Peptides against a protein of PDB entry 5K2M. Designs and how they scored, part 193

Target 1, 273 residues: chain A of PDB entry 5K2M
Amino acid sequence: MRIGITYTVLRREEMAIKERAGEFGEVVMLHEDDLLFPGNYDLDVVIIRNVSHFKALYTARLFESEGIPTVNSSRLIFEAGDKLFATLRLAGKVPVPEWKAALSEGGALRVPDSLGYPLVSKPVFGSWGRLLAKVNDRDSLEAVLEHRKWMKNPLYGIHYFQEFVEKPGRDIRSYVIGGEFVGAIYRYSNHWITNTARGGKAEPCSDPEVEELSVKAWEAFGEGALAIDIFESEKGLLVNEVNPNMEFKNAARVTGADMAGKLVEYAVEVAKT

## One batch from the design tools (peptide; made by RFdiffusion4, then SolubleMPNN)

Design b2_p28_3_s1 (from b2_p28_3, 13 letters changed)
Fold by OpenDDE base, seed 2:
Structure b2_p28_3_s1 (fold): chain B 273 residues (1-273), chain A 28 residues (1-28)
Amino acid sequence: as target 1 above (273 residues)
Amino acid sequence: KDLEEEEEFLKKLEEEEKKLLEEEKALE
């Protein structure tokens, strides 16, 4: 078994994946600078750990074009890594926050007619809560829309909105790999954007409802390894988003779950299929 | 100490992703 691992930065996650992959076979670390296509890669599977969503997507597709399966697949990265496309998958299977998409400023200005205020404006791509805006009123909506006109990337012209969900000072991040629930954590934050990246406390989450919902959310995509962000709302649990390029350092530390091992085990299974 | 190291690491990752996004913007 020859396992490739693509990466931009050698994080704790990539180190853990490398270590666990070494138990199953030969490990080939592939920095982004080492990737040229077409190439003659002698690999049975590639674990995709590029930081950039787009680099991860294209890397996965390039390996697949050479007959090498990837974890995650380019299909999963594409569908789960876009917040709007992920919502389209999730909305058919699990409870999600109310949402609207608009393709113009004129369309976006009508979103409050359906969802009211406050709203959350999200880019369809991006990590760590970047460019998330709480839109409390018309003036704030106009400001967000005006700023997006000056953004160079045309994807910022895709206007994705959710209802603002009141959270109990925390959210839930769960992990499902190959259809199996691996673990979940509470992420505490005093800010409405709950991200562990901003120094939030993490605690283990042991809730059967979270486990069941997480598996159902994964089943909306039907493959791969996903981190799932869940809100505790007055309406019950809501699946906010999924991440096909999951960070799991904090979750692994807090839960004691072998997330790197589970990811490698799944990659080995994919290589055999 | 562990939280400070984690914050510094996350800041570095944010800076790297910001650089990548800026590089992607510069190609446009």
Scores: peptide ipSAE 0.008, ipTM 0.432, DockQ to the pose 0.056
Fold by OpenDDE base, seed 3:
Structure b2_p28_3_s1 (fold): chain B 273 residues (1-273), chain A 28 residues (1-28)
Amino acid sequence: as target 1 above (273 residues)
Amino acid sequence: KDLEEEEEFLKKLEEEEKKLLEEEKALE
């Protein structure tokens, strides 16, 4: 078996995936600079680890066009990597924060009539809490909308809003690979945007409700490897978002779960189907 | 030391992802 691994930066995750993949077959590391299509790739499966959502999406689709399956698939990356499309999948299966989407400024200005204040404005694409805004009032909403008009990418004209969820100074990140719950962590932050990338403490999360909810959230998509962000709210557990390009270094360290091994095992399974 | 090295590494990753997003926008 020949396992490709596409990457932008050789992170701890990519190093771990490479090491584990070597136990199952020949590993071919493919930096973004190595990728030209159409190509003659002798690979049974490709693990997609591009940092960029769009580069990951297109890389997956390009390999699929040559008959090489990918983990994650371009379909999953597309549906899970867009916050609005992910919400559409999730909302049918699991509790999610209340949300609204608007396709115009006039529509966006009416969102508070339904959700009230405070709101969270999110771009439909992007990672690490970039361009998240807590919108407390009408003036703040108008300011966010005005700034969006000057953004080059037309996707910034897709207005996605959630209710603001009061969190207990933490959120939950769980991992589901091939439908199997692998592990979960609490991510502590003093900021309303919880991100371990900003120096937050991580602790193991052992909660059967989190495990059950995480599997159900994965089932909304039905394939691949997903990180799942869950909020502890007054209404109970809410699935906020999913990530098809998961970082797991901190979670693997804290839980001791072999996330890289589970990802490789799943990729090997995909290669055999 | 391990936490500081981890923070520096994460900062570099954020900078690289930002560059990638900018490059993607330039292709539009």
Scores: peptide ipSAE 0.012, ipTM 0.436, DockQ to the pose 0.056
Fold by OpenDDE base, seed 5:
Structure b2_p28_3_s1 (fold): chain B 273 residues (1-273), chain A 28 residues (1-28)
Amino acid sequence: as target 1 above (273 residues)
Amino acid sequence: KDLEEEEEFLKKLEEEEKKLLEEEKALE
């Protein structure tokens, strides 16, 4: 078994994945600078750990074009890594926050007619709550739309909105790998954007409803390794988003779950299929 | 110590992700 690991930065997660992969076979670390296609890669599977969503997507697709399976697959990265496409998958299987998409400023200005205020403006791509805006009124909506016009990336012209969900000062992050629930944590924050990267406290989450919902959310995609962000709302549990490039260092530490081992085990299973 | 190292690491990740986003924008 030869296991490739693509990466941009050697994080704690990549170190853990490398260590665990060494128990199953030969490990080949592939920095982005090492990647050239078409290539002659002697690998049974590649674990994709590129930081950029787009670089991860293209890297996965390039290996797949050479007959080498990836974890995650380019399909999963594409569908799960885009907030709108992920919502489209999730909405048919699990409860999600109310959402609206518009493809023009004129369309976006009508979103409050359906969702009301406050609402949340999200880019369809990006991590760590970047460019999330709580929009409380018409003036704020116009300001967000005006700023988007001056952004160069055409994807900022895709206007994705959600209802604002009042959370109990925390959210839930769960992990499902190969259809198996691996663990979940509460992430505490005094800000409406809960992110572990911003110094939030993490605690173990042991809730059968979270486990069931997390597996159902994973089943909406049907493959791979996903981190799942869940809100506790007055309407019950809502699946907000999924992440195919999951960070798990905090979750692994808090829960004691072997996230890296489970990911490698799944990659080995994919290689054998 | 662990929190400071984590904050520095996250800052580096944010900088790299920003660089990647800038590179992606330059390809458009």
Scores: peptide ipSAE 0.006, ipTM 0.432, DockQ to the pose 0.055
Fold by OpenDDE base, seed 1:
Structure b2_p28_3_s1 (fold): chain B 273 residues (1-273), chain A 28 residues (1-28)
Amino acid sequence: as target 1 above (273 residues)
Amino acid sequence: KDLEEEEEFLKKLEEEEKKLLEEEKALE
């Protein structure tokens, strides 16, 4: 078994994945600077750990073009890594926050007619709560839309909105790999944007409802390794988003779950199919 | 231009992640 691992930065996650992969076969570390295609790579599977969503997507697709399966697949990275596309998958299977998409400023200005205020404006791509805006009124909406006009990436012209969900000062991040629930954490924050990367406290989450919902959310995609962000709302649990390029250092530390091992085990299974 | 800005952004993220890793190692 030859296991490739693509990476941008050798994080704790990539170190753990490398270590665990070594138990199953030969590990080939592939920094982004080393990737050239076509490359005639001799690998049974590639674990995709590129930091960039787009680099991860293209890297996965390039390996797949050489007949090498990837974890995650380019399909999963594409579907799950885009918040709107992920919502389209999730909405058919699990409760999600109410949402609207608009393809123009004129369309976006009508979103409050359906969702009301407050809204959350999200880019369809990006992590760590970047460019999230709580839109409380018309003036704020106009400001967000004005700023979007000056953003160079055309994907910023895709306007994705959610209802603002009142959370109990925390959210839930769960992990599902190959359809198996691996673990979950509470992420505490006094800010409406909860992210452990911003210094939020993490605690283990042991809730059967979270486990069941997380598996159902994963089943909306049907493959790979996903981190799943869940809100505790007055309406019950809501699946906010998924991440096909998951950080798990905090979750692994807090829960004691072998996230890296589970990811490698799944990659080995994928290599055999 | 858009690719260059994305590369600069990614580079910044890499630097931030590297810094976080260094800070975590310094606490060990």
Scores: peptide ipSAE 0.013, ipTM 0.441, DockQ to the pose 0.108

Design b2_p28_3_s2 (from b2_p28_3, 11 letters changed)
Fold by OpenDDE base, seed 2:
Structure b2_p28_3_s2 (fold): chain B 273 residues (1-273), chain A 28 residues (1-28)
Amino acid sequence: as target 1 above (273 residues)
Amino acid sequence: SDLEEEEEFEEKLKKEEEELKRLEEELE
């Protein structure tokens, strides 16, 4: 078994994946600078760990074009890594926050007519809660829309909004790999944006409802390894988003779950199919 | 020490994350 691992930065996650992969076969580390296509790579599977969503997507598709399966697949990265496309998958299977999408400023200005205020404006791409805006009123909405007009990336012209969900000072991040629930954590934050990278406390989450919901959320996509962000709301548990390029260092530390091992095991299974 | 390696790793990671952030901002 020859396991490729693509990466931009050698993080704790990539180090753990490398270490665990070494127990299952020969490991080939592939930094972004090492990637040229077509390359005639001799690999049975590639674990995609590029930091950029788009680099991950294209890397996966390029390996697939050479007949090499990837974890995650380009299809999964595409559908799960776009917040709007992910919502479209999730909404058919699990409870999600109420949402609206608009393709123009004129459309976006009508979103409050359906969802009211406050709203959350999200870019359809990007990580770590960047460019999330709590939109409390019309003036704030107009400001967000005005700023987006001057952003160079045309994808900022896709206006995705959710209802603002009041959270109990925390959210839940769960992990499902190959349809198996691996673990979950509470992420505590004093800010409405919960991000563990910003120094939030993490604690283990042992809730059967979270486990069941997480598996159902994964089933909306039906493949791969996903981190799942879940809100505790007055309406019950809501699946906010999924991440096909999951960070798990904090979750692994807090839960003791072998997330890197589970990812590698799944990659080995994918290689055999 | 394992601690020194961890600190060096965290500093390197922070620097790389900052560089990546700058690159993403330049692409925007």
Scores: peptide ipSAE 0.007, ipTM 0.431, DockQ to the pose 0.045
Fold by OpenDDE base, seed 1:
Structure b2_p28_3_s2 (fold): chain B 273 residues (1-273), chain A 28 residues (1-28)
Amino acid sequence: as target 1 above (273 residues)
Amino acid sequence: SDLEEEEEFEEKLKKEEEELKRLEEELE
């Protein structure tokens, strides 16, 4: 078996994936600079680890066009990596924060009529809490919308809002690979945006409700490897978003779960189908 | 040290985020 691994930066995750993949066959590391299509690649499966959502999406689709399956698939990357499309999948299966989408400023200005204040404005794409705004009032909403007008990417014209969820100073990140719950962590932050990359503490999360909800959230997509962000709210657990290009270094360290191994095992299964 | 490698990776990730941001800005 020949396992490709595409990557932008060789992170701890990619190193762990490489190491585990070596137990199953020949590993072919493919830096973004090595990716040229059509390329006539001789691979049984490709694990997609490009940092860019769009690069990951296109890389997956390009390999698929050559008959090489990818983990994650371009379909999954597309649907899970877009916050709105992910919400559409999730909302039919699991509790999610209340949300609204608008396709114009005029529509966006009416969002508070349904959700009230405070709101959270999110781009449909992006990671690490970039361009997240807590919108407390009309003036703040107008400011966010004004700034979005000057953003060049047309996707910033897709206005996605959630209710602001009061969290207990933490959120949950869980991992589901091939439908199997692998592990979960609490991410602690004094800021309303919880991200471990911003100096948050991580602790193991052992909650059967989190496990069940995480699997159900994964089932909304039905394939691949997903990190799932869950809020602890006054309404109970809410699935906020999913990530089809998951970072798991902190989670693997804290939980001891073999996330890299599980990802490789799933990729090997995909290669055999 | 594992910590130094971690910091270097975080810096690389930050640079890549900046580059992705620039690419997003250039595609824009």
Scores: peptide ipSAE 0.007, ipTM 0.441, DockQ to the pose 0.050
Fold by OpenDDE base, seed 3:
Structure b2_p28_3_s2 (fold): chain B 273 residues (1-273), chain A 28 residues (1-28)
Amino acid sequence: as target 1 above (273 residues)
Amino acid sequence: SDLEEEEEFEEKLKKEEEELKRLEEELE
């Protein structure tokens, strides 16, 4: 078994994945600078750990074009890494925050007629809560839309909105790999954007409802390794988003779950298929 | 030009990757 690991930065996650992969076979670390296609890669599977969503997507697709399966697949990265496409999958299986998508400014201006205020404006791409805006009123909506006009990436012209969900100072991040629930954490933040990268406290989440919901959310995609962001709302648990390029250092530390091992085990299974 | 937009996009992607790299290093 030869396991490739593509990466941009050697994080704790990539180190842990490398160590665990070494138990199953030969490990080939592939920095982004090492990747040229078409290539002659002697690999049975590639674990995709590129930081950029798009680089991860293209890297996965390029390996797949050479007959090498990837974890995650380019299909999963594409569908799960886009907030709108992910919502379309999730909405058919699990409770999600109320959402609207608009393809024009004129359409976007009508979103409050359905969702009311406050709203959350999200880009369909991007991580770590970048360009998330809480939109409290019409003036704020107009300002967000005006700024979007001057953003060069055409994807900023896709207007995705959610209802603002009042959270109890925390959210839940769960992990499902190959359809198995691996673990979950509470992420505490005093800010409406909960991100552990901003120094938030993490605690283990042991809730059977979270486990069940997380598995159902994964089943909306039906493959791969996903981090799942869940809100505790007045309406109950809501699946906010999924991440096909999961960070798990904090979750592994807090829960003691062998997330790297589970990811490698899944990759080995994919290689055998 | 379409080429300048592509180069700016690549530069933005590169900067985002570098910033992500820094954020990841700070998380280490």
Scores: peptide ipSAE 0.011, ipTM 0.424, DockQ to the pose 0.156; fails the geometry check
Fold by OpenDDE base, seed 5:
Structure b2_p28_3_s2 (fold): chain B 273 residues (1-273), chain A 28 residues (1-28)
Amino acid sequence: as target 1 above (273 residues)
Amino acid sequence: SDLEEEEEFEEKLKKEEEELKRLEEELE
């Protein structure tokens, strides 16, 4: 078994994946600078750990074009890594926050007619809560839309909105790999954007409802390794988003779950299919 | 130290965020 691992930066996650992969076979670390296509790669599977969503997507697709399966697949990265496309998959299987998409400023200005205020404006791509805006009124909506006009990326012209969900000062991040629930954590924040990357406290989450909902959310995509962000709301549990390029250092530490091992085991299974 | 590795990691993450931002801007 020859296992490739693509990466941008060697993080704790990539180090753990490398170590665990070594138990199953030969490990080939592939920095982004090492990637040239078409290539003659002698690999049975590639674990995709590129930081950039787009670099991860293209890397996966390029290996697949060489007949080498990837974890995650380019399909999964594409569908799960876009907030709108992920919402489209999730909405058919699990409760999600109410959402609207508009393709013009004129359309976006009508979103409050259906969702009311406050709203959350999200880009369809991006991580760590970047460019999230809480929109409390018409003036704020107009300001967000005006700023988006001056952004060069055409994807910023895709206007994605959610209802603002009142959370109990925390959210839930769960992990499902190959359809198996691996673990979950509470992420505490005093800000409406819960992000552990900014020093938030994490605690283990042991809730059967979270486990069931997480597996159902994964089943909306039907493959791969996903981190799942869940809100505790007055309406019950809501699946906010999924991440096909998961960070799990904090979750592994807090839960004691072998996230890296589970990911490698799944990659080995994919290589055998 | 674990702290120095975390600081180096945060600096690398910042550089990657900047590179991602540049890539997002290049897709622009």
Scores: peptide ipSAE 0.008, ipTM 0.443, DockQ to the pose 0.049; fails the geometry check

Design b2_p28_3_s3 (from b2_p28_3, 12 letters changed)
Fold by OpenDDE base, seed 2:
Structure b2_p28_3_s3 (fold): chain B 273 residues (1-273), chain A 28 residues (1-28)
Amino acid sequence: as target 1 above (273 residues)
Amino acid sequence: DELEEEEKFLKELEEEEKKLLEEEEERK
C-alpha cells in the first residue's frame, strides 16, 4: 500500500501520522510545493493535512480527480469546514446553538429580533477563533457589519450568527474517526473563545453523553475524521462546530488515544473500498 | 491582506512547532 500525506507544516500530528502510516505501507510525504496536477500519482490513498481549509479542499478534489481516495474527502472538507454548511448538517441530527444566516446587511440587522443579544458573529470559513465577535448590542452589530464591507473576500458578506452560549470556563473537543469515538478533552480558557493552541489547559473528558453525541454529530456527515466542538450549556450539550482539519496533539497527549493510528487505519480501510 | 495574514500565520505556526520540538529534545 502507498499512502500519501499532504501537508503545509510538519506538525506533531503529521509526524505521528507519518510514523503510523509506515507500519501499513510505503509513505509518500507531499509538501504543498510538491503538489502539481495532473500529476499521475501512484497512491492508494491520501491523508489530507494541508493547514488551509481551501488548500485542503482543492488538494482532496484534485487527487479524487485522479481516482485516488482521500481522508478527508473533498465532500466532507467542503461540508464540515464551512460553519454554515456544517450547521445545516448538524441541526437535523443533534442539538446546536441557535443560529441565523443573513445574505445582506439589512438581513443581518434583523438577526437580534430572533436571537436577541449577545450574539456571536462568525465567518463561515477560518480557524483558531479568528474574526469571532461577541456582539452585545446594536452598536457592536453595526460595527461588525461595517467592517465586513471592507474585507476583500466576498465570503465575509455571508453573515452567520449564533446565540452566545455561557460555558463553564471550558468546552469539549471530541474526535470521531470512521464512526468510532476516539477520545475527548476539556479545553479550559479564561476567555469566551476556547483554543488549546493558544496555551489553554486540556484535561481528559470521559462522559458517555459526550461520546454518544459525538458519534451522532459524525453521522450527520457519515464519513471521515472529525474533531467536534461541544458546549456545556444550561440547555445541555450543544454541538458548536466540526473540523475536518483537526489538530490532535494535545488531545492525544492528554487522553493517550492513538489518534494518528486510528486516522491511518481508517485511511487504509478507505483505500480498500 | 488575507493571503499575507495566512502566510504570517503559517510562519508563526512553523516557528511554534520548531520551538516545541526543540523544547522536547532539551527535556530528554
Scores: peptide ipSAE 0.238, ipTM 0.794, DockQ to the pose 0.208
Fold by OpenDDE base, seed 5:
Structure b2_p28_3_s3 (fold): chain B 273 residues (1-273), chain A 28 residues (1-28)
Amino acid sequence: as target 1 above (273 residues)
Amino acid sequence: DELEEEEKFLKELEEEEKKLLEEEEERK
């Protein structure tokens, strides 16, 4: 078994994946600078750990074009890594926050007529709560839309909005790999944006309802390794988003779950199909 | 631009991971 690992930065996650992969076969670390296509890669599977969503997506698709399966697949990265596409998958299987998408400023200005205020404006791409805006009123909506006009990426012209969910000072991050629930954590924050990368405290989450919901959310995509963000709301648990390029160092530390091992085991399974 | 912001983010991420590794080595 020859296992490739593509990466941009050698993080705790990549080090753990490398170590665990070494127990199953030969490991080939591939920095982004090492990648050139078409190529003659002698690999049975590639674990995709590129930091950029788009670089991860293209890397996965390029290996797949050479007949090498990837974890995650380019399909999963594409569908799960876009907030709107992920919402479309999730909404058919699990409770999600109310959302609207508009393709013009004129359409976006009508979103409050359906969702009311407050709203959350999200780009369809991006991580760590970047470019999230809480929109409390019409003036704030106009300001967000005005600023988007000056952004160069055409994807900023896709206006994705979600209802503002009141959370109990925390959210839930769960992990599902190959359809198996691996673990979950609470992420605490005094800010409406909860993210452990911004210094949030993490604690273990042991809730059968979270486990069941997490597996159902994974089943909306039907493959791969996903981190799942869940809100505790007045309406019950809501699946907010999924991440096909998950960070898990804090979750692994807090829960004791072998997330890197589970990811490698799944990659080995994928290589055998 | 977005590429410049990505490069800054990657640099910050590398520096953060380096610090975390150094802190763990100091705890050993």
Scores: peptide ipSAE 0.246, ipTM 0.804, DockQ to the pose 0.123
Fold by OpenDDE base, seed 1:
Structure b2_p28_3_s3 (fold): chain B 273 residues (1-273), chain A 28 residues (1-28)
Amino acid sequence: as target 1 above (273 residues)
Amino acid sequence: DELEEEEKFLKELEEEEKKLLEEEEERK
């Protein structure tokens, strides 16, 4: 078994994945600078750990073009890594926050007619709460739309909105790998944007409803390793988004779950299929 | 601008991971 690991930065996650992969076979670490295609890669599977969504997507697709399976697949990265495409998958299987998409400023200005205020404006791509805006009124909506006109990436012209979900000062991040629930954490924040990277407290989440919902959310995609962001709302649990390029160092530390081992085990299974 | 922001983010991430590793080595 030869296991490739693509990466941009050697994080704790990549170190843990490397260590666990060494138990199953030969490990080939592939920094982004080492990736040239077409290539003669002698690998049975590649674990995709590129930081950029697009770099991860293209890396996965390039290996797949050479007949090498990837974890995650380019299909999963594409569908799960776009907030709108992920919502389209999730909405058919699990409760999600109410949402609207608009393809123009004129369309976006009508979103409150359906969802009311407050709204959350999200880019369809991006991580760590970047460009999230709480939109409380018409003036704020106009300001967000005006700023989007000056953004160079055409994907910022795709206007994705959710209802604002009032959370109990925390959210949930769960992990499902190969259809198996691996663990979950509460992420505490006094801000409406919860992000563990900004020093938020993490605690283990042991809730059977979270486990069941997380597996159902994974089943909306049907493959790979996903982190799942869940909100506790007055309406019950809502699946906010998924991440096909998951960070898990905090979750592994807090829960004691072998996230890296489970990811490697799944990659080995994929290599054998 | 997005590439510059990505490069900046990657540098910040590398620096953060380096600090975390140094702190772990100092605790050993």
Scores: peptide ipSAE 0.233, ipTM 0.792, DockQ to the pose 0.126
Fold by OpenDDE base, seed 3:
Structure b2_p28_3_s3 (fold): chain B 273 residues (1-273), chain A 28 residues (1-28)
Amino acid sequence: as target 1 above (273 residues)
Amino acid sequence: DELEEEEKFLKELEEEEKKLLEEEEERK
């Protein structure tokens, strides 16, 4: 078996994936600079680890066009990596924060009529909590909308809002690969935006409700490897978002779960289908 | 501008990962 691994930066995750993949066959590391298509690649499967959502999406689709399956698939990356499309999948299966989407400024200005304040404005694309805004009032909403008009990417014209969820100073991140729950962590933050990349403490999360909810959230997509962000709210557990390009170094370290191994095992299964 | 920010972010990420690797090798 020949396993490709595409990457932008050789992170701890990519090193762990490479090491584990070596147990199953020949590993071909493919930096973004090495990717040319059509390329006539001799690979049985490709693990997609490009940092950029769009580069990951296009890389996956390009390999698929050559008949090489990818983990994750371009379909999954597309649906899970867009916050609105992910919400559409999730909302039919699991509890999610209340949300609204508007396609115009005039529509966006009416969102508080249904959701109230405070709101969270999110771009449909992007990672690491970029361009998240807590919107407490009408003036703040107008300001966010005005700034969006000057953003060059037309996707910023898609207005996605959630209710603001009061969190207990932490979020849950769980990992589901091939439909199996692998592990979960609490991510602590003093800020309403919880991100481990910003130096937050992580602790193991051992909650059967989290496990069950995480699997159900994965089932909304039905394939691949997903990190799942879950909020602890007064309404219970809410699935906030999913990530088809997961970071797991902190979660693996804290839980001891072999996330890299599970990802490789799944990729090997995909290669055989 | 977005591309320049992405390149800067990737460079910072590479430098951070390099430091983490060096620290791990020193602990062995």
Scores: peptide ipSAE 0.235, ipTM 0.800, DockQ to the pose 0.124

